# Designs tried in a protein design run: peptides against a protein of PDB entry 4GMN. Part 310

Target 1, 375 residues: chain A of PDB entry 4GMN
Amino acid sequence: RYANITLLALVTLASIGTDFQETLVKGNQGSRESPISAADEEWNGFDDADGDAMDVDQKSSSGEDQEEDYEEIDVKEDDEDDDDDSITSEMQADMERVVGADGTDDGDLEDLPTLRELIQTAVPQLIRLSNLPIDSDESLTIQSHALSALNNISWTISCLEFANGENANIHNAWYPTAKKIWRKTILPILEADSADLKLATQVTSLAWAVARVLHGETPTDGNPHRKFISLYHSSKQQAGGNSNSIEEPEDPFQGLGVKCIGVVGSLAHDPAPIEVNREVGVFLVTLLRQSNNVPPAEIVEALNQLFDIYGDEELACDKEVFWKDGFLKHLEEFLPKMRTLTKGIDKRTQPELRTRADEALLNLGRFVQYKKKHA

## One batch from the design tools (peptide; made by RFdiffusion4, then SolubleMPNN)

Design b2_p29_4_s4 (from b2_p29_4, 19 letters changed)
Fold by OpenDDE base, seed 3:
Formats: sequence, C-alpha cells, structure tokens
Structure b2_p29_4_s4 (fold): chain B 375 residues (1-375), chain A 29 residues (1-29)
Amino acid sequence: as target 1 above (375 residues)
Amino acid sequence: DKALEEIRRSVRRYQRELGLQQLEAARKQ
C-alpha cells in the first residue's frame, strides 16, 4: 500500500518532469534550440576587437524547391475546450522575476515559493527514496522513479542561465542541494558497481544535469570522472558482445556514451583539479583520435566539452593541459575527419544530429583558428 | 492520499512555473 502510493507519487513527479521536457522541446521546436542545444550556443570565441569579418561567401545555390501544393486538409478543429491553462498572472509574475531579477545573493527564493518548496521539500525526499536499500523489485522501481524525478528537476534547473550572475538566487538555493544529490545519490550508486545499465544510465543522466550546474565545483571525492570514463568504456564493451539491445535511444544524444562525456566534460571545468582536467581532456581528445569507432553524437558532445573547457586562455588548464599536452595538434588533425563525418550524416534521417555536427564543425574551425592566433 | 495529492499539486505547479520561466527565458533571447 505505502509502496504503491510512493510509486504513484514518483511516477507523477517523473511524468511531470517529462511533460516539462516535452514542453521545453515543443517550445524549443519553435526556436531550433533543444534543451541540450541551449548549450550548443555557437562558440563565437572571445570577441577579439580585430574585426576581420571573414566574408563567408554564401553561394546561394538557387535550388528550385518545387512548391508541393500540400492540400490543406481542413481538419475541423473540434473545439475541445483546451482548458486554457492560462499562465496565471502569479506564474507570469514569477517568470518575469526569474528572468529579470538581480537575484539577491542569499539564495532566497521568497519570490519563487514553488521552486523553493521543490528544492527544500521534494528533492530531499527523492534523495531519501533513491537511497533506499535495494532488497526487492519494488525498491528498485522506487529508486528508478526517484532518479527519474531527480533527473528531470536537475535538468530543468541546469537549463537556467547562471552565467554572469544570472539567476543567482536559484543557483545559491540549488547549489547545496545539487552537492547533496551528488554525494548522497550519485556517488553511492556509482560505488555499488551495479551491472544494471539502466540504473547506470539514469545515474549518469542525473550526474550530467547536476554537473552542468556545479562544473568544476562538483565534489571530487573518489575521482568520479574516472568512474564515468570506466563506465563509458564498459558500455562500449557490452554493446559489442550481448545483443541485449539496450534499445539505443532513438535520440543519439540520449546514449550512455554521450551522457558519460557530458558528465566528465562538466567535471573538468575550472576550478577542477588540474589532474582531473588533464585526465578528462586526454579522454576527450582520445575519442577524436578514435573517431572511426565512435558514434557521431559522442564526437559532437566531446567537441563541445573541449570548447567549453579550453575556451578561456586565462585558465590554468590552458597552459598546463591544452598547450602542454599538445591538444591543438589533435584538434587540427581532426578537422578533415570531422568534415567527412558531418557530411556522412543524412540530413533527412538525422536532421538534429546533422545540425549539431555542422555547428560543432564550424566551432572546431573557429576554435582551432583562435588557439593558433593565441599560441 | 491528501499528502500525495498535495505533492502532485505542488509539483504540477512547479513544473508549470519552471516550464513557463524557461519559455520566457527562451523568448527574451
């Protein structure tokens, strides 16, 4: 009885989180930005004031796209009373406050009572439920649903802008909770060395969402980056042997490999220990060297992570890792391979993967040029 | 039952609020 009520709560929490991701994806289908593509901002480099605008000669190939006259199927809009889930004036005011408030530094969510309740009341219960002893299929199901709910909440918060002190109130309220999720949920599951790839995928997705906010301030206890690198390699070994198809997610960016890359990339940001940064950077550059055997989505993610980690030349990792370990040479040698890889992606069958690969290729060119100028 | 319905309401309200916040953040870019 209590287990079924808890399960229904968790399914509801997770379902609401999926509906949110779907609403973000639908809202972002109007803007070409997937919730992951909000991180796919075109790496413009640092604005060097020397405005040598390379005229990219856009040869407008005038393809005569035949106007296929799609007959307007007059689908009678049955006036189903769309319960106009009218953004209450209160919700709209809370929205305007998140986007416009110079957040009070104190992590005070006075103006965001529901976000506060979620962070302070719901998330601690989800952490507790994710840490239940696994002694039954029911406890495993509870853990899975608790992880799904934590994932959806954490992803949602990770899609808020925290750069330049934006949303500082939300950041400051979330930050201690994110560290608690890491220490209480993520690390214990990673240490349990479970052969459950579903659980590993769930915890890795959650770890990525948490690490997208904590970055290099993510707790380094027990070298979690090495655990995710090991998980990456283990996942590749298993995919080659047992035709227990973990159904490769229809979305190539939802794969365990991509998630592992996203986690370790996020963990390697400043102020991460330089050895953590080095181990991650070497891992990512090694994927590029082995690109013939690496899924395109993992290459795209590995590139984006490399740009984010090593974009800033003022950081210690630029001198101590990027230049010292000769990463520029590997990136430059990868450019022609990336062009071939990107051109090999069918725009018709994999439009998102193609778009993100075209962007990553563009950014790789810019990044290599930038780093060569600053050598 | 009441506590579950309350959590369900708080979380539906939260996700409406946060979904709306992200839709507005995406509209202001």
Scores: peptide ipSAE 0.022, ipTM 0.502, DockQ to the pose 0.025; fails the geometry check
Fold by OpenDDE base, seed 5:
Structure b2_p29_4_s4 (fold): chain B 375 residues (1-375), chain A 29 residues (1-29)
Amino acid sequence: as target 1 above (375 residues)
Amino acid sequence: DKALEEIRRSVRRYQRELGLQQLEAARKQ
């Protein structure tokens, strides 16, 4: 009974996070400004496709027909209107304020009561639930739903612009909580070294959402980038052996490989240690060199991460990694391969993958030209 | 928000009844 109420509450929190993200995406599309990156549009929350109906295996114990005449207690189904726990008027008002806040009139988080309660009240409970001892299928289910809710909230917040001091109140409230998610949820699950690819996918998705805000300020304790690189390689080894591997998600960009690239790319941004940046940069450039055996979506993500990490010539990683390790040569040599890869994607069957590959190809050409001019 | 308050109540009730707060306290000692 209490588990079911908690699960329902976790599903509701996950739904609120998804609906908030959709509202942000729709709000930004309605404003004349640049479309949210396709990565921000493509984060469909975990589809409830695994509505594994709890097959309550009603063991039909053929216990005898005691016709106990249980009087029909006419339990009036009070049609408690399933107030479809859709965005409450308060949540909607918070979303509208966050979407409509031109970075000059950022009210205090006092004016965002729902978002404040999500960050300050809900997330600390979700962190606790995600970090429980796993001793039952019920505790696994609770962990999964807690991770889903944390994922949805974290992704939604990661879709906010924090550049130039925009949403600084939200950033300042989220930042310590994001570090707490990393240290109390993500790291313990990664350290447990579970062979559970579902759990690995969930924690990697959450790690990407958190790292999209924290970037190089993500806690580097224990070199988590190496854990995600190891997870990337392990996921590729399992997919080749067992036909019962997790079905590759219908969306190429929801794959564990893409998520691993997104995490390590985000972790490598300034002010990350140069050694972390180098290990990630070498990993990403190595994927491009091995592109014949790499899914196109992972190549697109690896390119975008390389552009974001090395786009600024004033950063220490430009001189100490990009130029020093000769990345420009590898990107230039990859340009004709990327043209071939992109042309090989059927626009009819994979329109999104083709669009993102066409954009990444265009950006690769621009990036190579930029770096050649600034050499 | 009533929904968030209900969620908060449900989670706190669950944590108390399953002794999860005690398990967390025991992990920190």
Scores: peptide ipSAE 0.015, ipTM 0.394, DockQ to the pose 0.017
Fold by OpenDDE base, seed 1:
Structure b2_p29_4_s4 (fold): chain B 375 residues (1-375), chain A 29 residues (1-29)
Amino acid sequence: as target 1 above (375 residues)
Amino acid sequence: DKALEEIRRSVRRYQRELGLQQLEAARKQ
């Protein structure tokens, strides 16, 4: 009984996080779709084929209307408390404050009671449930749903802008909680070294969502970047040996390899230790050098992470890693390979992968040209 | 139980609103 209520709670929190993520993704895609100019393809008029009107004289059989006296079953409307899922004016005002918050008010979520309850009340319970002893299929199911809910909440918050002090109240409230998720949920699961690829995928997805906010301020204790690099390599070794269909996710960007790249890329941002940045940068550049044996989606993610990490010349990692370790040469040598890879993706079967590869190729050309000008 | 149900209602509303505001922000661009 308690487990079913908890499971239903977790499924709802996870569904909640999914619906938000889908809406964020749809909102962000709508801003990047340049209006495809509908080329006025002239509607070539279909020829008037003169097909003969056969006059089928079907006789009007007068079926007698049997008035079936449907007894009015007085269904007592049990007042099911219609949980008026109406958007309250308070929550709409909270949301207008999230989008319109002039960055002057300190980290008090007084004006965001729903988000406050999510961060302060729900997330601590989800962290507790993700750390239950696994002794049954039921406890494993509870952990999986708790991780899904944490992932969706964390991903949702990671889609907010925090640059230039935007949403500073939300950032300040989330930041200690994100560090708590990292230390209490992510690290213990990574340290358990489970052969469960499903659990590894869930924890890596959560780690990416958390690291998209914390970046280089993510706790470096126990070198988590090396654990995710190790997990990346281990996942490739397992996929090569067992012909058992681990259902490759239908979406190539939902693979464990892509998620590992996303985590380690996010961990390498300033103010990450230069050695952490170097190890991640070398890992990402090595994937580009080995691109013949790497899925295209992982190459796209590795490129995006390299642009985000090394896009700013004022950062210490530009001088101490990018230039010092000669990354520009590797990116230049990869340009013709990326053109071949992108052209090899069929637009009919993999339209999203092709679009993201075309964008990454364009950005790679621009990035190389930028870095050559600033050499 | 009631607190988790209240959190569920609160978070469903918050998501519906975030979803609607992003749809409105995307319509105003």
Scores: peptide ipSAE 0.018, ipTM 0.488, DockQ to the pose 0.026; fails the geometry check
Fold by OpenDDE base, seed 4:
Structure b2_p29_4_s4 (fold): chain B 375 residues (1-375), chain A 29 residues (1-29)
Amino acid sequence: as target 1 above (375 residues)
Amino acid sequence: DKALEEIRRSVRRYQRELGLQQLEAARKQ
C-alpha cells in the first residue's frame, strides 16, 4: 500500500518535472540554447507488459473516516552539516556576484512557494528514496522512480537562465540542493559500480542535469569525470557485443554516450581543476579524432562542450589546456570530417540531428576562426 | 487520495507560477 502511494507520488513528481520542462521550453523559445529535447525524455511509460488492469472495482464502501493519525515521522534531518560544504572563498565570491544584482535574499523563494516546496520538501525525500539500500526489486523500482523524478526536476531547473544573475533566487535555492543530489545520490550510485546500464543511464542523465547548473563547481571528490569517461567506454563495449539492442533511444541525443559527454563537459567548466579540464578536453578531442566510430549526436555534444569550455580566452584552461595541448589543430583537422558527417545525416529521417549538426559545424568554423585570431 | 490531490494541486500551481514568471521574463526582454 505505502509502496504504491510512493510510486504514484514519484510518477506524479516525474510527470510534474516533464510538464515544467515543456512549460520552460515553450517560454524560453527566445534564448539561443536549442531546447535540449529533454522534454522528449518522455518517461517511456511502464512497459505495459502485464496489462492486469487492476479493475479497482469502485465498491462504494462507506468506510468510516478513521482519522489515521499520521504520525509525523519527524525525519530528524540529521544535519550532519558536514561543514566541508565550505563554499570556497572563490565560490562564495562568485555566489556573491550572482546575488549582488538584485537585493532578493539568498534562496528566498517567497514568490515561488511551489518551487520552494519542490526544492525544500520534495527533493530531499527523493534523495532519501534514491539512496535507500537496494535489497529488493521494490527498492530498485523506488530508486529508479526517485531518480526519474530528480532527473526531471533537475533538468527543468537547468533550463532556467542563470546567466547575468537571472533567476538568482532560484539558483541560490537550488545550488545547495544540487550539491546534495550530487553527493548523496549521484556519487553513491557511481561508486557502487553497478553493471545495470539502465541505472547508469538514469544517474548519468541526472548528473548531467545537475552539472548543467553547478558546472565546474560540481564536487570533484573521487574524480567523477573519470567514472563517466569509463562509463562512456564501457557502454561502447557492451553495445558492440550483445546484439541485445539496448533499444537505442529513438532520440540520438538521449543516448548514454551523449549524456556522459554532457556530464564531463559540464564538469570541466571553470572553476574546475585544470587537471579535470585537461582530462575531459583530451577525451572530447579524442572523440573528434575517432569520429568515424562515434555517433553523430555524441560529436555534436562534444563540439558544443568544447566551445563552452574553451570559448573564453581569459580562463586558465585556455592557456594551460587548449593552447598547450594543441586543441586548435585537432579542431581544424576535424572541420572537413564534420562537413562530411553533417552531409551524411538525412534531413528527412533525422531532422533534429541534422539541424544540430549544421549548427555545430557552423560554430566549429567560427570557433576555429576565433581561436586563430587570438593565437 | 488527498496526498495525490495535494500533489496535483501543487503541480498545477507550480506550472502556473513558472508559466507566469517566464511570461514576465519574456516581457522584460
Scores: peptide ipSAE 0.014, ipTM 0.461, DockQ to the pose 0.023

Design b2_p29_5_s1 (from b2_p29_5, 20 letters changed)
Fold by OpenDDE base, seed 3:
Structure b2_p29_5_s1 (fold): chain B 375 residues (1-375), chain A 29 residues (1-29)
Amino acid sequence: as target 1 above (375 residues)
Amino acid sequence: SFQDEIRKQILEQERERFKREVEQQRKLA
């Protein structure tokens, strides 16, 4: 009974997140076509596996009401006030940097009461549910649904424009919660090193959504970029061996490889440590060099990430990584390969992949020209 | 930034498209 109520609540929260995304996407259709596709994981409905309603015969055993004295286990919530004054000072400095000194730091979602309740009330509970000990199939189901709800909410918020102080109130309200999702949900699941590719895909999707907002301000503890790079490589090794095809997602952009690229790309943005940026940049450029064995969708994502990371010549990573490690040469050498790859995609069978590859090819040409002009 | 240059180019292309559409509508009216 409780499981079904929890499940229904989680499904409802996931649906609300999707409905918000559709509403925001419809409202924001005047701004950049953010790749909507990453959150259009339609909840492939519950296949109502015909749960044969086993008629559990109501044997009315009139068992005596023993008043079991429920000892009120006074769960002292040890409010470990982890007054990590360091987080508050860094968060405050980060907030001052993002909002600028004249931004009313009012993470006051007074005008957005539903979003406020979603962030302040629902998400903390979803974090708790996603971090439960996995001791049963029920606990695993709860975790999966909690991750799905967190994913949909996080993707929805990540589709908002936060550049130039836009939606600063939402950003400020989300930012601490996003860091909490990272620390309390994403990192523990990544550290558990589960062989469950479904769980890995869910956590990586969530990590991408969170990292699309936090970027280089994503906590670097335990080198998460290396964990996602390792996961990328591990996923490629497993796909070759077991014919338990986890059904390749019908959308080529929903693949674990694309999600890993999206995460590590997002983590490499300024103000990420230069060595994190370098490791990610080298990984992405290496994918382009090895493109003969890389899915086209992963190449498209890797290109987009490279354009976003190295698009600004004023950033330290431009001089210290892009130019120093000779990335321009690799991008220029990749142009003819990208033209061949893009032309090889059938417009009839994979229209979206072809469109996104045509765009990435166009942008690659533009990017190479831009970088040559700003050399 | 590259992103700003792309945004400017997109906005210029859209403005030119819009101008052409408005001019076509004005020729049909």
Scores: peptide ipSAE 0.328, ipTM 0.714, DockQ to the pose 0.030
Fold by OpenDDE base, seed 4:
Structure b2_p29_5_s1 (fold): chain B 375 residues (1-375), chain A 29 residues (1-29)
Amino acid sequence: as target 1 above (375 residues)
Amino acid sequence: SFQDEIRKQILEQERERFKREVEQQRKLA
């Protein structure tokens, strides 16, 4: 009973997070295509596999073959879009306010009651549930759902623009909570060093969403970037050996490799320690050098991360890492490989991957030119 | 920054697109 209520509440919180994200995407049609796809983890419904088929021995009463001419009642499936309009309307109203509100510097969410309750009430409960000792399949299930809900909420918030003081109220409200998710949910799971790839994928997705807001201000305790780099390499070793299809996500950008790159890239932004930046930068550049064995989606993400990390020549990482470690040469040498890789992607079968690869290729050329001009 | 240069280029491309669309509409009217 309590378990089922907890699960239902977690599912509902995950759905609310998704609906909020979809509404954000619909409202924010004018801003950069945020990687929307990364949070469209379809909640693969609970396979109620434990349908204990109670063999109700209902006796075969041999009732006669009345050919009732079932008039094909053209049941118009009125798609009762059960527009659960109630939750969506408040969230939509909160979103319309987010787009219109000149952010008062105070982390006051007075005008955003739904978002306030998500951050202040729901997330602290989800952090507790995700940090339970795993001692049963029930506790594992609760953790998984809590991570999914945290993921969706964190991704949704990470799709907001926070540059130039935009949404400062939301940023200021989220920032301490994001650090709490990192310290109380992400780090403990990463420290447990579980061989569970599902859990690793969930925590890495959440870590990416959180790190997309915290960037280089993400807590560096325990060198989490090295844990995600290690996880990246471990995931590649496992995928190569056992053809037990962990169903490669239909979306190539949902892969654990992409998520690991997204996390470590985000962690390497200013004001990250220069050595953290260097280790991540070397990792990303090494992926480009080894591109023949790297999925195209991971290359796209690695490029985007490199552009974001090293796009500002005034940052310490530009001089101390980018130029010092000779990254420009590696990027320039990668241009012809990226052209070949991008052309190898079928536009018909993988239209999104092709579009993002075409963009990343364009930006790589621009970035190399930019860096040569600002050398 | 590189991001600022890209943002500037995107905005310039959009402005040129919009100008072309408005000029096309004026030729059809």
Scores: peptide ipSAE 0.326, ipTM 0.715, DockQ to the pose 0.030
Fold by OpenDDE base, seed 5:
Structure b2_p29_5_s1 (fold): chain B 375 residues (1-375), chain A 29 residues (1-29)
Amino acid sequence: as target 1 above (375 residues)
Amino acid sequence: SFQDEIRKQILEQERERFKREVEQQRKLA
């Protein structure tokens, strides 16, 4: 009983997070195409584990032929259009305020009651549930659902514009909570070093969403960038050996490889330590050099991360890493390969991948020209 | 930054598009 209520509450929180994201995306169609695709993790429905029908060996007692004339109760299918208006009127009102309000600098979410309750009440409980001792299949299920809910909430918040002091109230409320998710949920799971690829994918998605807000201010304790780089390589080795199709996610941008690149890219932003930035930068540039064996979606993400990390010439990483390690030459040498890769993507079968690859190719040409002017 | 230069280029392209649309409307009126 309590388990089922907890699961239902977690499913509901995960749904709320998804619906809130979808509507933020629809509202923000005029702002930057943030890579929102990573949060369309369809909540893979509860696999109704076929309840092992207890073979109740109903002993065949031969009881008599009572023709009970069951009156056909014409159950009017009330098409209750369960308009699962999953977006509460309060969530919609909060979203209209987030899109319209020059948020006051006070980390006071007085004007955003739903978002306030998500950050202040729900997330701390989800962190607790994600960090339960795993001693049963039930505790594993609870952890998975808690991670999914944290993922959806974190992705939704990461789609808000925080540049130039926009949404400063939300940023200020989220920032300490995001650090708490990192320290209490992400790091402990990464340290447990489980062979569970599902758990690794969930924690990596969550880590990316959190790191998209914290950037280089993400806690560097235990060198998490190396753990995600190791996870990237381990995931490639496992996929190559067992022809048990871990079904490549239908969306190329939902792959564990893309998520690992997104995390480490975000971790490498200023004010990250130069050593962390260098290790990530070398990893990303190495993917471009090995592009013949790298999925196109991972190349697109690696390029976008490189543009974001090294786009500002005033940052210490520009001089100490980008120029010092000769990254421009590798980007220039990659241009013809990227043109070939992008042209190889079928617009009919993979329209999104093709669009994002065309954009990344355009930006690569622009970035190389920009860096040559600012050399 | 590179991001600022991209934003500037997008805004310039949009302004040029808008100018062309306004000039086309003036030729149809």
Scores: peptide ipSAE 0.328, ipTM 0.715, DockQ to the pose 0.026
Fold by OpenDDE base, seed 1:
Structure b2_p29_5_s1 (fold): chain B 375 residues (1-375), chain A 29 residues (1-29)
Amino acid sequence: as target 1 above (375 residues)
Amino acid sequence: SFQDEIRKQILEQERERFKREVEQQRKLA
């Protein structure tokens, strides 16, 4: 009973987070097509498998045909198109304010009551639920739904622009909470070393969403980048053995490998320690060198992360890692391979993957030219 | 930064697209 109410509440919070994200995407169509594709984990509904088909022996009682003359009450279907817009009017008003707001420099969310309640009231409870002792299948289910809700909220916030002081109020309110999610939810699950690939995928998705806001300011305690690199390699070894296809997500960008790349790429941004940056940079460049066995979506993500990490020549990682470790040569040598890879993607069957690969190829050529000019 | 260079190139391409669309509309009117 209490478990089902908690489950329903977690499901509802996860749905609200998805709907909020979709609406922010639709509203923000004017600025950056950030690749938001990683948040569309279709919350596959509760498969009520316990359809005990009670064989109700409908004893054929031949009850008399009383032709009750049902007067056809002409119910005027007032087609009130109840556009059951799952978006509350309050949530819609908050989204309109976020899209229109010249960000206040303060962490005040007075004008954003729904977002305030999500950050201040819901997220701390979700963190608590994600840390429950796993003593039953019910506790595992509660953890999974708490992670899904945290994922959707964190992804939604990570889709906001925080560059140039935009949305500074939201950033300042979220930042301590994001660090709390990292330290209290993500790190403990990663340290438990569970063989559960579903849990690993959920925590990695959440870690990516959190790291997209915290970047190099993500807590480096316990070298989490190495855990995600290890998880990447472990996921590749497991996929090769048992023909229990983990249903390759229909979206190639929802794969655990892509999520691992997204996390470690985000962790490597300035002001990350140079050694963390180097280990991640070497990992990403090594994927490009070994591209014959790497899915195209992972190559696209690895390229985008490399452009973001090493796009600024004023950063310490440019001199100490990019130039010192000779990354430019590896990117130049990868250009002809990327052209072949991109041309091998069928536009009819995988239109999104092809579009993102065409963009990443274009940007790779531009990036190599940029780096040669700023050498 | 590289990101600033890409942003400038995108904005320039959009401005050129918009100019072409306005010129096409002006030829149809």
Scores: peptide ipSAE 0.326, ipTM 0.716, DockQ to the pose 0.030

